# Ledger of designs, part 11: peptides against a protein of PDB entry 3HUF

Target 1, 320 residues: chain A of PDB entry 3HUF
Amino acid sequence: MWIIEAEGDILKGKSRILFPGTYIVGRNVSDDSSHIQVISKSISKRHARFTILTPSEKDYFTGGPCEFEVKDLDTKFGTKVNEKVVGQNGDSYKEKDLKIQLGKCPFTINAYWRSMCIQFDNPEMLSQWASNLNLLGIPTGLRDSDATTHFVMNRQAGSSITVGTMYAFLKKTVIIDDSYLQYLSTVKESVIEDASLMPDALECFKNIIKNNDQFPSSPEDCINSLEGFSCAMLNTSSESHHLLELLGLRISTFMSLGDIDKELISKTDFVVLNNAVYDSEKISFPEGIFCLTIEQLWKIIIERNSRELISKEIERLKYA

## One batch from the design tools (peptide; aimed at target 1 I43 K76 F77)

Design b2_p30_6_s1 (made by RFdiffusion4, then SolubleMPNN; from b2_p30_6, 15 letters changed)
Fold by OpenDDE base, seed 4:
Structure b2_p30_6_s1 (fold): chain B 320 residues (1-320), chain A 30 residues (1-30)
Amino acid sequence: as target 1 above (320 residues)
Amino acid sequence: AKEELKKEEEKKKKEEEKKEEEKKKKEEEE
């Protein structure tokens, strides 16, 4: 989200969130959802127009800012952004930090981008929330992204957490739910005058982890917990691969169960399968191999003695 | 007659708003 603050008292010592939309900026406007009052004798009554665009798909993958347009309203001394005069038709900016100078005012408005990017695990929830979140200047998507700061887990009562949720947890993404999204949507008007009133997602995350036995206490409890073990997996999921890497596993990939030869067996402690292959091929698993799903592996990983548990299962099948 | 009067009042109000915006613009050149 875009946040503005200013040097001196020209913004009355307040920080403000700029959601996507258009703002008239000047000395003689009243602060509201479309106006920003700036207190200086050197600033025109209606000095500039700020326009914040909704996030792009690219912004979801990069964590880049919503486009920030600045137009001077034909003022005597113009407007500058990062020491450059704004063009007559207005200019657009994608920099994360903007120093906006209105006329000859000695104090600048400082606009900075606070990265917030929400990944969804469920396409139906994305469809429900994306419009509202985009109107807050929050990029949203389904695919994994290095820019993701928050992850919306699907709350299906009695289901195991998804691979996406497991990976989001291990990569230290803040896991949130629909209750946080609802709360985030309600604060829009209250944060106009004070950007510090944004809800803390960490409290939501702590409550999710505390109330769900499918999570360890921290990502650090699982990261590299299987260092020194080797697995083989079907080359089907990038998130699954990255999850297994974060566990410290050496990973071999194969294309079919028929590619699991004696050589692969000799180098591999266990085979990780997706649910569909596990359920369909369970009768045809090669002898002497420990095959499990990611969800079954996760149930072992969340235990404090995960290394001992996995070793016992590997040994049980080597002697069978 | 009532609809025409309402359109004329809306037009006058828009013209007054435009004159106030132009007056605000002239007071900024000082």
Scores: peptide ipSAE 0.051, ipTM 0.419, DockQ to the pose 0.018
OpenDDE base, seeds 1, 2, 3, 5: peptide ipSAE 0.027, 0.029, 0.025, 0.030; ipTM 0.561, 0.559, 0.551, 0.557

Design b2_p30_6_s2 (made by RFdiffusion4, then SolubleMPNN; from b2_p30_6, 13 letters changed)
Fold by OpenDDE base, seed 1:
Structure b2_p30_6_s2 (fold): chain B 320 residues (1-320), chain A 30 residues (1-30)
Amino acid sequence: as target 1 above (320 residues)
Amino acid sequence: AEEELKEEEEEEKKKKEEEEKKKKEEEEKK
């Protein structure tokens, strides 16, 4: 989201979130959803127009800002952004930090991008929330992204957490739910005068983790917990691969269970399968190797003695 | 109107110089 602050109390000492939309900026406008009052004698009654675009698909993957357009409203002294005069037709900016000078005002408006990028695990929830979140200037998507700051956990009562949720937890993404999204959607009016009134997702996250026994106490308890072990990964997602890497595993990737020969079994501690392959092929598993799903692995990893538990299962099947 | 605008610009410049001076005095006290 874009946040503006200003020097010399020209914004009355307030910070403001700029959601996607158009704002008239000037001395003789009243603060509302489409106007920004600036208190300076050097500023025109109506000085500039700010236009913040909705997030692009690219912004979801890069964590880049919503495009920020500035147009001078034919003022005597013009408008500058980052010491450059705004062109007659307006200019567009993708920099995360903008110093906006209105006319000869010695105090600048400082616009800065607060990164917030929400990944969804469930496509139905994305379809439900994406429009509203994009109207807040929040990029949204389904695919893993290094720019992801928040992850929406799908709460189905009595279901195990998904691989996406496991990976989001281990990569230290803030896990949120639909209750947080609902709250976030209501804040538009309250944050106009004070950007600090933006709801804290960390409280939601802490409550999710505290009330769910499927999470370890911290990501650090699981990161590299399986260092020194080797696995073969079959028919899993990219998120599954990254999850296993964060556990410190050496990973071999294969296309079929038929690719698992005696040589591979000798070098591999266990095989990780997706649920569909595990359920269909459980009768045809190679002898002498421990096969499990990521969800089964996760149940072991969240235990304090995870390395000992895995070692016992490996030994049990090598001598069976 | 042009003279009033010049006086107003000079007053705002003076305010900025006073704020910068206060910031320097706070940094020198640390």
Scores: peptide ipSAE 0.041, ipTM 0.608, DockQ to the pose 0.068
OpenDDE base, seeds 2, 3, 4, 5: peptide ipSAE 0.035, 0.032, 0.037, 0.040; ipTM 0.603, 0.584, 0.609, 0.609

Design b2_p30_6_s3 (made by RFdiffusion4, then SolubleMPNN; from b2_p30_6, 15 letters changed)
Fold by OpenDDE base, seed 1:
Structure b2_p30_6_s3 (fold): chain B 320 residues (1-320), chain A 30 residues (1-30)
Amino acid sequence: as target 1 above (320 residues)
Amino acid sequence: AEEELKKEKEEEEKKKKEEEKKKEEEEKKK
């Protein structure tokens, strides 16, 4: 989201979130959803137009800002952004930090980008929420992204957490739910005067973790917890691979269960399978190797004695 | 326009100095 602040109390000492939309900026406008009052004798009654675009698909992967357009409203002294005069037709900016000078005003409006990118685990929830969140200037998507700041957990009562949720937790993404998204959708009016009134996602996250026994106390309890162990996995989702890497595992990949030879077994402590392969081929598992799903592995990893539990299962099957 | 700009800078420097003085007085009362 874009946030504006200003030097010299020209914004009345207030920090304001700018959502996608158009704003008339000037001395003789009243603060509302489409106007920004700036208090300076050096600023025109109607001085500039700010236009913030909705997020692009690229912005979800890069964490880049919504495009910020500035147009001078034919003022005597013009408008500058980052010391450059705004062109006659307006200019567009993708920089995360903008110093906006209105006319001869000695104080600048400072616009800065607060990164917020929401990943969804469920495509139906993405379809439901994406439009509203994009209208808040929040990029949304399904795929893993290094720019992801928040992850929407699908709450089905009594279901195990997904691999996406496990990975989001370990990579220290703030896990949120639909209740937080609903709250976000209501804040547009309250944050006009004070950007600090933006709802804290960390409180939602803390409540999710506290009330769900499927989470460890912290990501640090699980990160590198399996250092020194080796696993083999089917060439599945990138998230599954990254999850196992965050556990400190050495990973070998194979294309089919038939590719699990004696050489691979000799170098591997256990095999990680997806649920479909595990359920369909459980009768045909190679002898002398521990096979489990990611969800079964997760149940072991959240235990305090995870290394001892895994070691016992490995030993049990090597001597069976 | 230049005189108005100069006055505006002077008024804002005065306000900033008054706020700094208020903060220093609040810190001295603790």
Scores: peptide ipSAE 0.028, ipTM 0.483, DockQ to the pose 0.051
OpenDDE base, seeds 2, 3, 4, 5: peptide ipSAE 0.025, 0.026, 0.027, 0.026; ipTM 0.501, 0.491, 0.486, 0.498; seed 3 fails the geometry check

Design b2_p30_6_s4 (made by RFdiffusion4, then SolubleMPNN; from b2_p30_6, 15 letters changed)
Fold by OpenDDE base, seed 3:
Structure b2_p30_6_s4 (fold): chain B 320 residues (1-320), chain A 30 residues (1-30)
Amino acid sequence: as target 1 above (320 residues)
Amino acid sequence: AKEELEKEKEEKEKKEKKEKEEEEKKKKEE
């Protein structure tokens, strides 16, 4: 989201979030959803127009800012952004930091991009929330992104967490639920005067982790916890591969159970299968290899003695 | 309008001077 602050008292010492939309900036406007009052005698009554665009699909992958358009409203001394005079038709900016000078005012408005990018695990939830979140200047998507700051889990009581949720946790993304999204939607008016009123997602995350026994105490408890072990996996999802990498596993990939030869078995400690293959092919598993699902692996990984538990399961199958 | 711009500049200069004096005090207390 865009946040504006100002030098001196020209914004009354307050920070403000700028959601996607159009703002008239000047001395003789009243602060509301479409106006920003700036207190300086050197600023025109109506000085500039700020237009914040909704996030693009590219912004979801890059963590880039919503496009910030500035237009001077035919003022005597113009408007500058990053010491450059704004063009007659207005200019658009994609920099994360903007120093906006209105006329000859010695104090600048500082606009900065606070990165917030929300990944969804479920396409139905994305479809429900994407429009509202985009109107807050928050990029949204389903696919893994290095720009992801938050991950929405579906709060189903008694269901196992998904691979996406497991991976989001290990990536140190802030896991949130629908309750946080609802809370975000209510804050839009209150943050006009004080951007600090933006809800803290970390409190939501702490509550999710505290109330769900499927999470370890920290990502650090699981990261590289299986260093030195080797696995083979069916090449089904990028998230599954990245999850196993974060566990410190050496990973071999195969396309079918028929590709699990004696050579692969000799080099791997266990095979990770998706639920569909695990359930359909339980009877045809190769002898002498430990096969498990990612969800079964996760149940072992969250235990304090995960390495001992995995070693014991590998040994049990070698002597069966 | 000119006098008010000069006052805003003087206020900025006074603020920058105070901030420098506070930074110099912090550096003397270190």
Scores: peptide ipSAE 0.034, ipTM 0.529, DockQ to the pose 0.052
OpenDDE base, seeds 1, 2, 4, 5: peptide ipSAE 0.032, 0.031, 0.031, 0.031; ipTM 0.541, 0.536, 0.552, 0.532

Design b2_p30_7 (made by RFdiffusion4)
Pose (drawn by RFdiffusion4):
Formats: C-alpha cells, sequence, structure tokens
Structure b2_p30_7 (pose): chain A 301 residues (1-255, 262-274, 288-320), chain P 30 residues (1-30)
C-alpha cells in the first residue's frame, strides 16, 4: 500500500495511507477521504492531483506498486517528483519511493510503498474478497508468489489445514483469516497513518496458532526437522521442492538409485507419503530422535 | 488552539501572495 509523510510540519507531523483513487493536494483544502492539506507559503490553494491506480494481477506476483500519478494544477511555482518537473498532462510513477516537492516548499512529501500482497487458499474466497482488497491497493491471488506477505487460510472447520497453509507457515508468511478481512472491509473511507493495518494481521496470526493442533509453536521448530533424510517426487513444482527443502530433506525429482538411496516417496513396492501425512509427523513427537523416529518407524516397517 | 494558529498562518500566506501579485502587476504596468 502507498503511504505519505513529510519532514517539517507540512503534513502536521502525520503520515497517511493513500488508497486507489484521486486526491487533491493543496494549502487550502481539508483533510478528508479525497483531499490532503499541505501548508506552506509557496503551495497553491489547490496545488496537485495524486491519482493512484488500482492494482493489476501481475503486481501480486512481482510485488510492484500501484501506479502513482501526479498532475500539477497550473500552479504558481510548479511540482516536482524525484527532482523532475511535472509537465502538463502529468506523470506516472511505478517506483516505490517518491519525493514530491510542491512549489518552492523546502520540505518534500515522501511517498513510499509498503509491501502487502494477499494470497487466498480458496477461489470462492478470492472472488468474494478481491475487489474489496484491490480498492485498498492490495494485490491478491491464488497461486504461489514470492511477493506474498499474508495468506488467508480457509475457516479451519475442525479439519486439517491445507498444503498452502503449511507452506505459508514455513516460509514465514503471516497467516490470517476471515476476521482480519472483516477488519479490512472497515477502512476505505478512513484517514489513517502508516502501518495502521499491519499489526492487527500479526495479532490475528498469533491467535490462530494458539491452542491449535494443526500448528507447532513457530516456523523455526519446523524448519530443518527432517535433516539427514531424503525423498523423491514426480515433477516436483518448485514450491513443493522448496517446501521439502525447508524441512531439511534431500530431494530427487523423477520424470536402483531412486529406491535404496531414497528414504520415501512424496506424492502430489516403494514407501509413499503425502505432504499432509508428513505434516502430521512434523508436528507430533518431541526431539530429533522422536519427531523423526515415527518417520523412521514408517520406513523400516 | 493549534487549529486557530494554522488558520492564521494560512491567512497570512494568502495576504503575502496577494501583495506579491499586486507588485507584479505594478511592475508590468511600468
Amino acid sequence: MWIIEAEGDILKGKSRILFPGTYIVGRNVSDDSSHIQVISKSISKRHARFTILTPSEKDYFTGGPCEFEVKDLDTKFGTKVNEKVVGQNGDSYKEKDLKIQLGKCPFTINAYWRSMCIQFDNPEMLSQWASNLNLLGIPTGLRDSDATTHFVMNRQAGSSITVGTMYAFLKKTVIIDDSYLQYLSTVKESVIEDASLMPDALECFKNIIKNNDQFPSSPEDCINSLEGFSCAMLNTSSESHHLLELLGLRISTFMKELISKTDFVVLNGIFCLTIEQLWKIIIERNSRELISKEIERLKYA
Amino acid sequence: EEEEELEELIEEYDEEEEEEEEEEEEEEEE
């Protein structure tokens, strides 16, 4: 999401989260859902228009920002962005850091992008919530992405968690649920400061894993719990390979050395396991000679 | 109190801009 703040007291010492849409910025304008008051001698009463475009699907995967546009409103002293004068017809920016000078004001409005891309575990959940989050400047998607910062698990309806959830937990993604999304549906009309929505997501995550037999205490205890073991799988996607790597496994991808060297086969007279079955063991017992002894029992037998 | 000080500061900036515009008009006429 986009945030602005400034040195001096030109934004009254406050920061602000800017959502997709249009803002009029100037000396004689009141701070509301569509105006930003910036007080300085050289800033015109109505000085600049900031337009933030809604996110594209590609930004969910790249982590790129919503397009930020600035128009100078035929002002006395002009507008610059990163030291470039804003021409008529305005300019658009896809960088993550923007220094915006209004008139001759010695203090710049500093706009910066904070990473926030939300992965859903369920297509019906994505379709229900995507437009809401996109209007806040938050890209969403279903497939794996390296720019994902949060993962929305399905309602844990007294049932096992999905591989997408296990994977998000291991790569240290913040796991959230419907209750946090309901909070996000509150905030479009609001004028709130930098990092206003982020801590609640961490609180939601910390509460989810508490008293939950689908999760251990931390991603740290799960990571490298199966070191010294090896495995094999058919056409492993880079995500499942990375998931198994995070467990400390040695992996052999296939399209007398696939059988005796390899302790077990991970799926989607050899011994086979699903990741769902492997997660049950990855939690269960205690030590390295216990939590990896039940897996060593399933191999010999 | 702080809002009143900001309104006064805005009014002062507007008055100074009006004085500068009047001086520029006088110079053009000259």

Design b2_p30_7_s2 (made by RFdiffusion4, then SolubleMPNN; from b2_p30_7, 9 letters changed)
Fold by OpenDDE base, seed 4:
Structure b2_p30_7_s2 (fold): chain B 320 residues (1-320), chain A 30 residues (1-30)
Amino acid sequence: as target 1 above (320 residues)
Amino acid sequence: EEEKKIQELIKKYEEEEEEEEKKEEEEEEE
């Protein structure tokens, strides 16, 4: 989201969140959802128009800012952004930091981008929330992104956590739920005067972990916990591969179970399958190899003695 | 009597400063 602050108390010492929308900026306007009062004699009653666009799909992957347009309202001394005069038709900015000078005012409005990108695990929840979150200037999506700051966990009652949730946790992404999204939707009016009133997602995350036994105490308990083991991966997602890498596994990828010969079995500790392949191909598994799903692997990984548990299962199947 | 003269002078300077501020405001709005 865009946050503005200013020097010389021209914003009354307040920080403000700017959501996507249009703002008239000037000395003789009242602070509301579409106006920003700036207190200086050197600023026109109506000096500039700020327009913040909704996030693009690209912004979700890059963590880039919503486009910030500045237009001067035909003032005598104009408007500058980053020491450059704003053009007559307005200029658009994609920099994360903007120094906005209104007329001859010696104090600048400092706009900075606070990165927040929300990944959804469930397309239905994305469809429900994306519009509202985009109107807050928050990029949203389903695909993995290095810019992702928050992950919305799919709460299915009685189900194991998804691979997406497991991976988000190991990446140290803040896992949130629908309760946080509801709270985030209500703060829009309160944060006009104080940007610090944004809800703390870390409290939501702590509550999710505390109340769900499927999470380890920390990501660090699982990262590289399987260093030295080797797996074969069959018909899994890119997120599944990255998850297994974060566990410290040596990974071989195959197209089918038929590609696993006796030589590969001798060099591989276990085979990781998705649920659909595990359920359909269970009768055709190669002899002498341990096959499991990612969800089954996760149940072992969250245990403090995960290495010993996996070693016992590997040995049990090699000698059976 | 001297205190009243000082208060009238202060008020006159405040009114002149408000008029100069309004003129500077009008000149910066052009």
Scores: peptide ipSAE 0.042, ipTM 0.473, DockQ to the pose 0.072
OpenDDE base, seeds 1, 2, 3, 5: peptide ipSAE 0.032, 0.020, 0.020, 0.022; ipTM 0.504, 0.546, 0.517, 0.544; seed 5 fails the geometry check

Design b2_p30_7_s3 (made by RFdiffusion4, then SolubleMPNN; from b2_p30_7, 9 letters changed)
Fold by OpenDDE base, seed 1:
Structure b2_p30_7_s3 (fold): chain B 320 residues (1-320), chain A 30 residues (1-30)
Amino acid sequence: as target 1 above (320 residues)
Amino acid sequence: SEEEELKKLIEEYEKEEEEEEEKKKKEEEE
């Protein structure tokens, strides 16, 4: 999201969130959803127009800012952004920090990008929330992104956490829920005057982790916890592969259960399967192989003695 | 009126801006 603040109290000492939209900036305008009052004798009554675009699909993957357009409203002394005069037709900016000088005002408006990029675990929740979040200047998507800062967990009562949630946790992404999104939607009007009123997602995250026994105390308890073990996995989602990598596993991939030969078995400690394959093929598992789902693996990983538990299961099946 | 209150507020901040601008000029001259 874009936040503006200013030197010399020309914004009345307040920080303001600028959502996607158009703003008239000037000395003789009243603060509202489309106007930004700036209090200086050096600023025109109507000085500039700011236009913030909605997030692009590219912004979800890059964590880049919403495009910020500045146009001077034919003022005597013009408008500058980062010491460069704004062109007659306006200019567009993708820098994360903008110093905006209105006319000869000795104080600048400082615009800065607060990075927030929300991944959703399921398409239904994305469909429900994406439009509202995009109108807040928040990029949203389903796919894993290096720019992801927050992850929306689907709370189905009594269900295990998804692979996406597990991976988000290990990546140290802030996990949030629908309650946070609801709260975020209610503060839209209040944050126009005070950007500090934006809900703390870290508090929501702490509450989720504290109240759910499916999470370890920290990601660090799980990262590289299985270093030295080897697994084979069916060609599954990218998130599944990356999750196993974060556990410190050596990973071999196979396309079908029929590709699990004696050579692969000799090099692997266990086989990771998706739920569908595990449930359908459990009767036909090769003898002497420890096969488990990612969810079953996760239940072992969150235990303090995960390495001992895995070793015990491997041994049990070798001697059975 | 809201317009009169806005005008007073502008006049107050214009005065503070003048005082700060004069202070900066003195600091550049010292």
Scores: peptide ipSAE 0.023, ipTM 0.453, DockQ to the pose 0.075
OpenDDE base, seeds 2, 3, 4, 5: peptide ipSAE 0.000, 0.021, 0.000, 0.022; ipTM 0.222, 0.439, 0.216, 0.460

Design b2_p30_8 (made by RFdiffusion4)
Pose (drawn by RFdiffusion4):
Structure b2_p30_8 (pose): chain A 301 residues (1-255, 262-274, 288-320), chain P 30 residues (1-30)
Amino acid sequence: MWIIEAEGDILKGKSRILFPGTYIVGRNVSDDSSHIQVISKSISKRHARFTILTPSEKDYFTGGPCEFEVKDLDTKFGTKVNEKVVGQNGDSYKEKDLKIQLGKCPFTINAYWRSMCIQFDNPEMLSQWASNLNLLGIPTGLRDSDATTHFVMNRQAGSSITVGTMYAFLKKTVIIDDSYLQYLSTVKESVIEDASLMPDALECFKNIIKNNDQFPSSPEDCINSLEGFSCAMLNTSSESHHLLELLGLRISTFMKELISKTDFVVLNGIFCLTIEQLWKIIIERNSRELISKEIERLKYA
Amino acid sequence: EEEEEEEIDEEQEEELEEEEEEEEEEEEEE
C-alpha cells in the first residue's frame, strides 16, 4: 500500500495511507477521503492531483506498487517528483519511493510503498474478497508468489489445514483469516496513518496458532526438523521442492538409486507419504530422535 | 484566516513578478 509523510510540519506531523483513487493536494483544502492539506507559502490553494491506480494481477507476483500519478494544477511555482518537473498531462510512477515537491516548499512529501500482497487458499474466498482488497491497493491471488506477505487460510472447520497453509507457515508468511478481512472491509473511507493495518494481522496470526493442533509453536521449530533424511517426488513444483527443502530434506526429482538411497517417496514396492501425512509427524513428537523417530518407524516397517 | 490567505496570495504575486523581471534582465544581457 502507498503511504505519505513529510518533514517539517507540512502534513501536521502525520502520515497517511493513500488508497487507489484521486486526491487533491493543496494549501486550502481539508483532509478528507479525497483531499490532502499541505500548508506552506509557495503551495497553491489547490496544487496537485495524485491518482493511484488499482493493482493488476501481475503486481501480486512481482510485488510492484500501484501506479502513482501526479498532475500539477497549473500552479504558480510547479510540482516536481524525484526532482523532475511535472509537465502538463502529468506523469506516472511505478517506483516505490517518491519525493514530491510542491512549489518552492523546502520540505518534500515522501511517498513510499509498503509491501502487502495477500494469497488466498480458496477460489471462492478470492472472488468474494478480491475487489474489496484491490480498492485498498492490495494485490491478491491464489497461486504461489514470492511477493506474498499474508496468507488467508480457510475457516479451520475442525479439520486439517491445507498444504498452502503449511507452506505459508514455513516460509514465514503471516497467516490471517476471515476476521482480519472483516477488519479490512472497515477502512476505505478512513484517514489513517502508516502501518495502521499491519499489527492487527500479526495479532490475528498469533491468535490463530494458539491452542491449535495443526500448528507447532513457531516456523523455527519446524524448519530443518528432517535434516539427515532424503526423499523423492514426481515432477516436483519448485514450491513443493522448497517446502521439502525447508524441512531439511534431500530431494530427488524423477520424471536402484531412486530406491535404496531415498528414504521415502512424497506424492503430489516403495514407501510413500503425502505432505499432509508428513505434517502430522513434523508436529507430533518431541526431539530430533523422537519427531523423526516416528518417520523412522514408518520406513523400517 | 481569510486575511492570512490574502496576504499569502499577494506575496506569491509579488515574488512571481520579481522573477519575471529578473528573467527579462537575463535575456537582455544574453

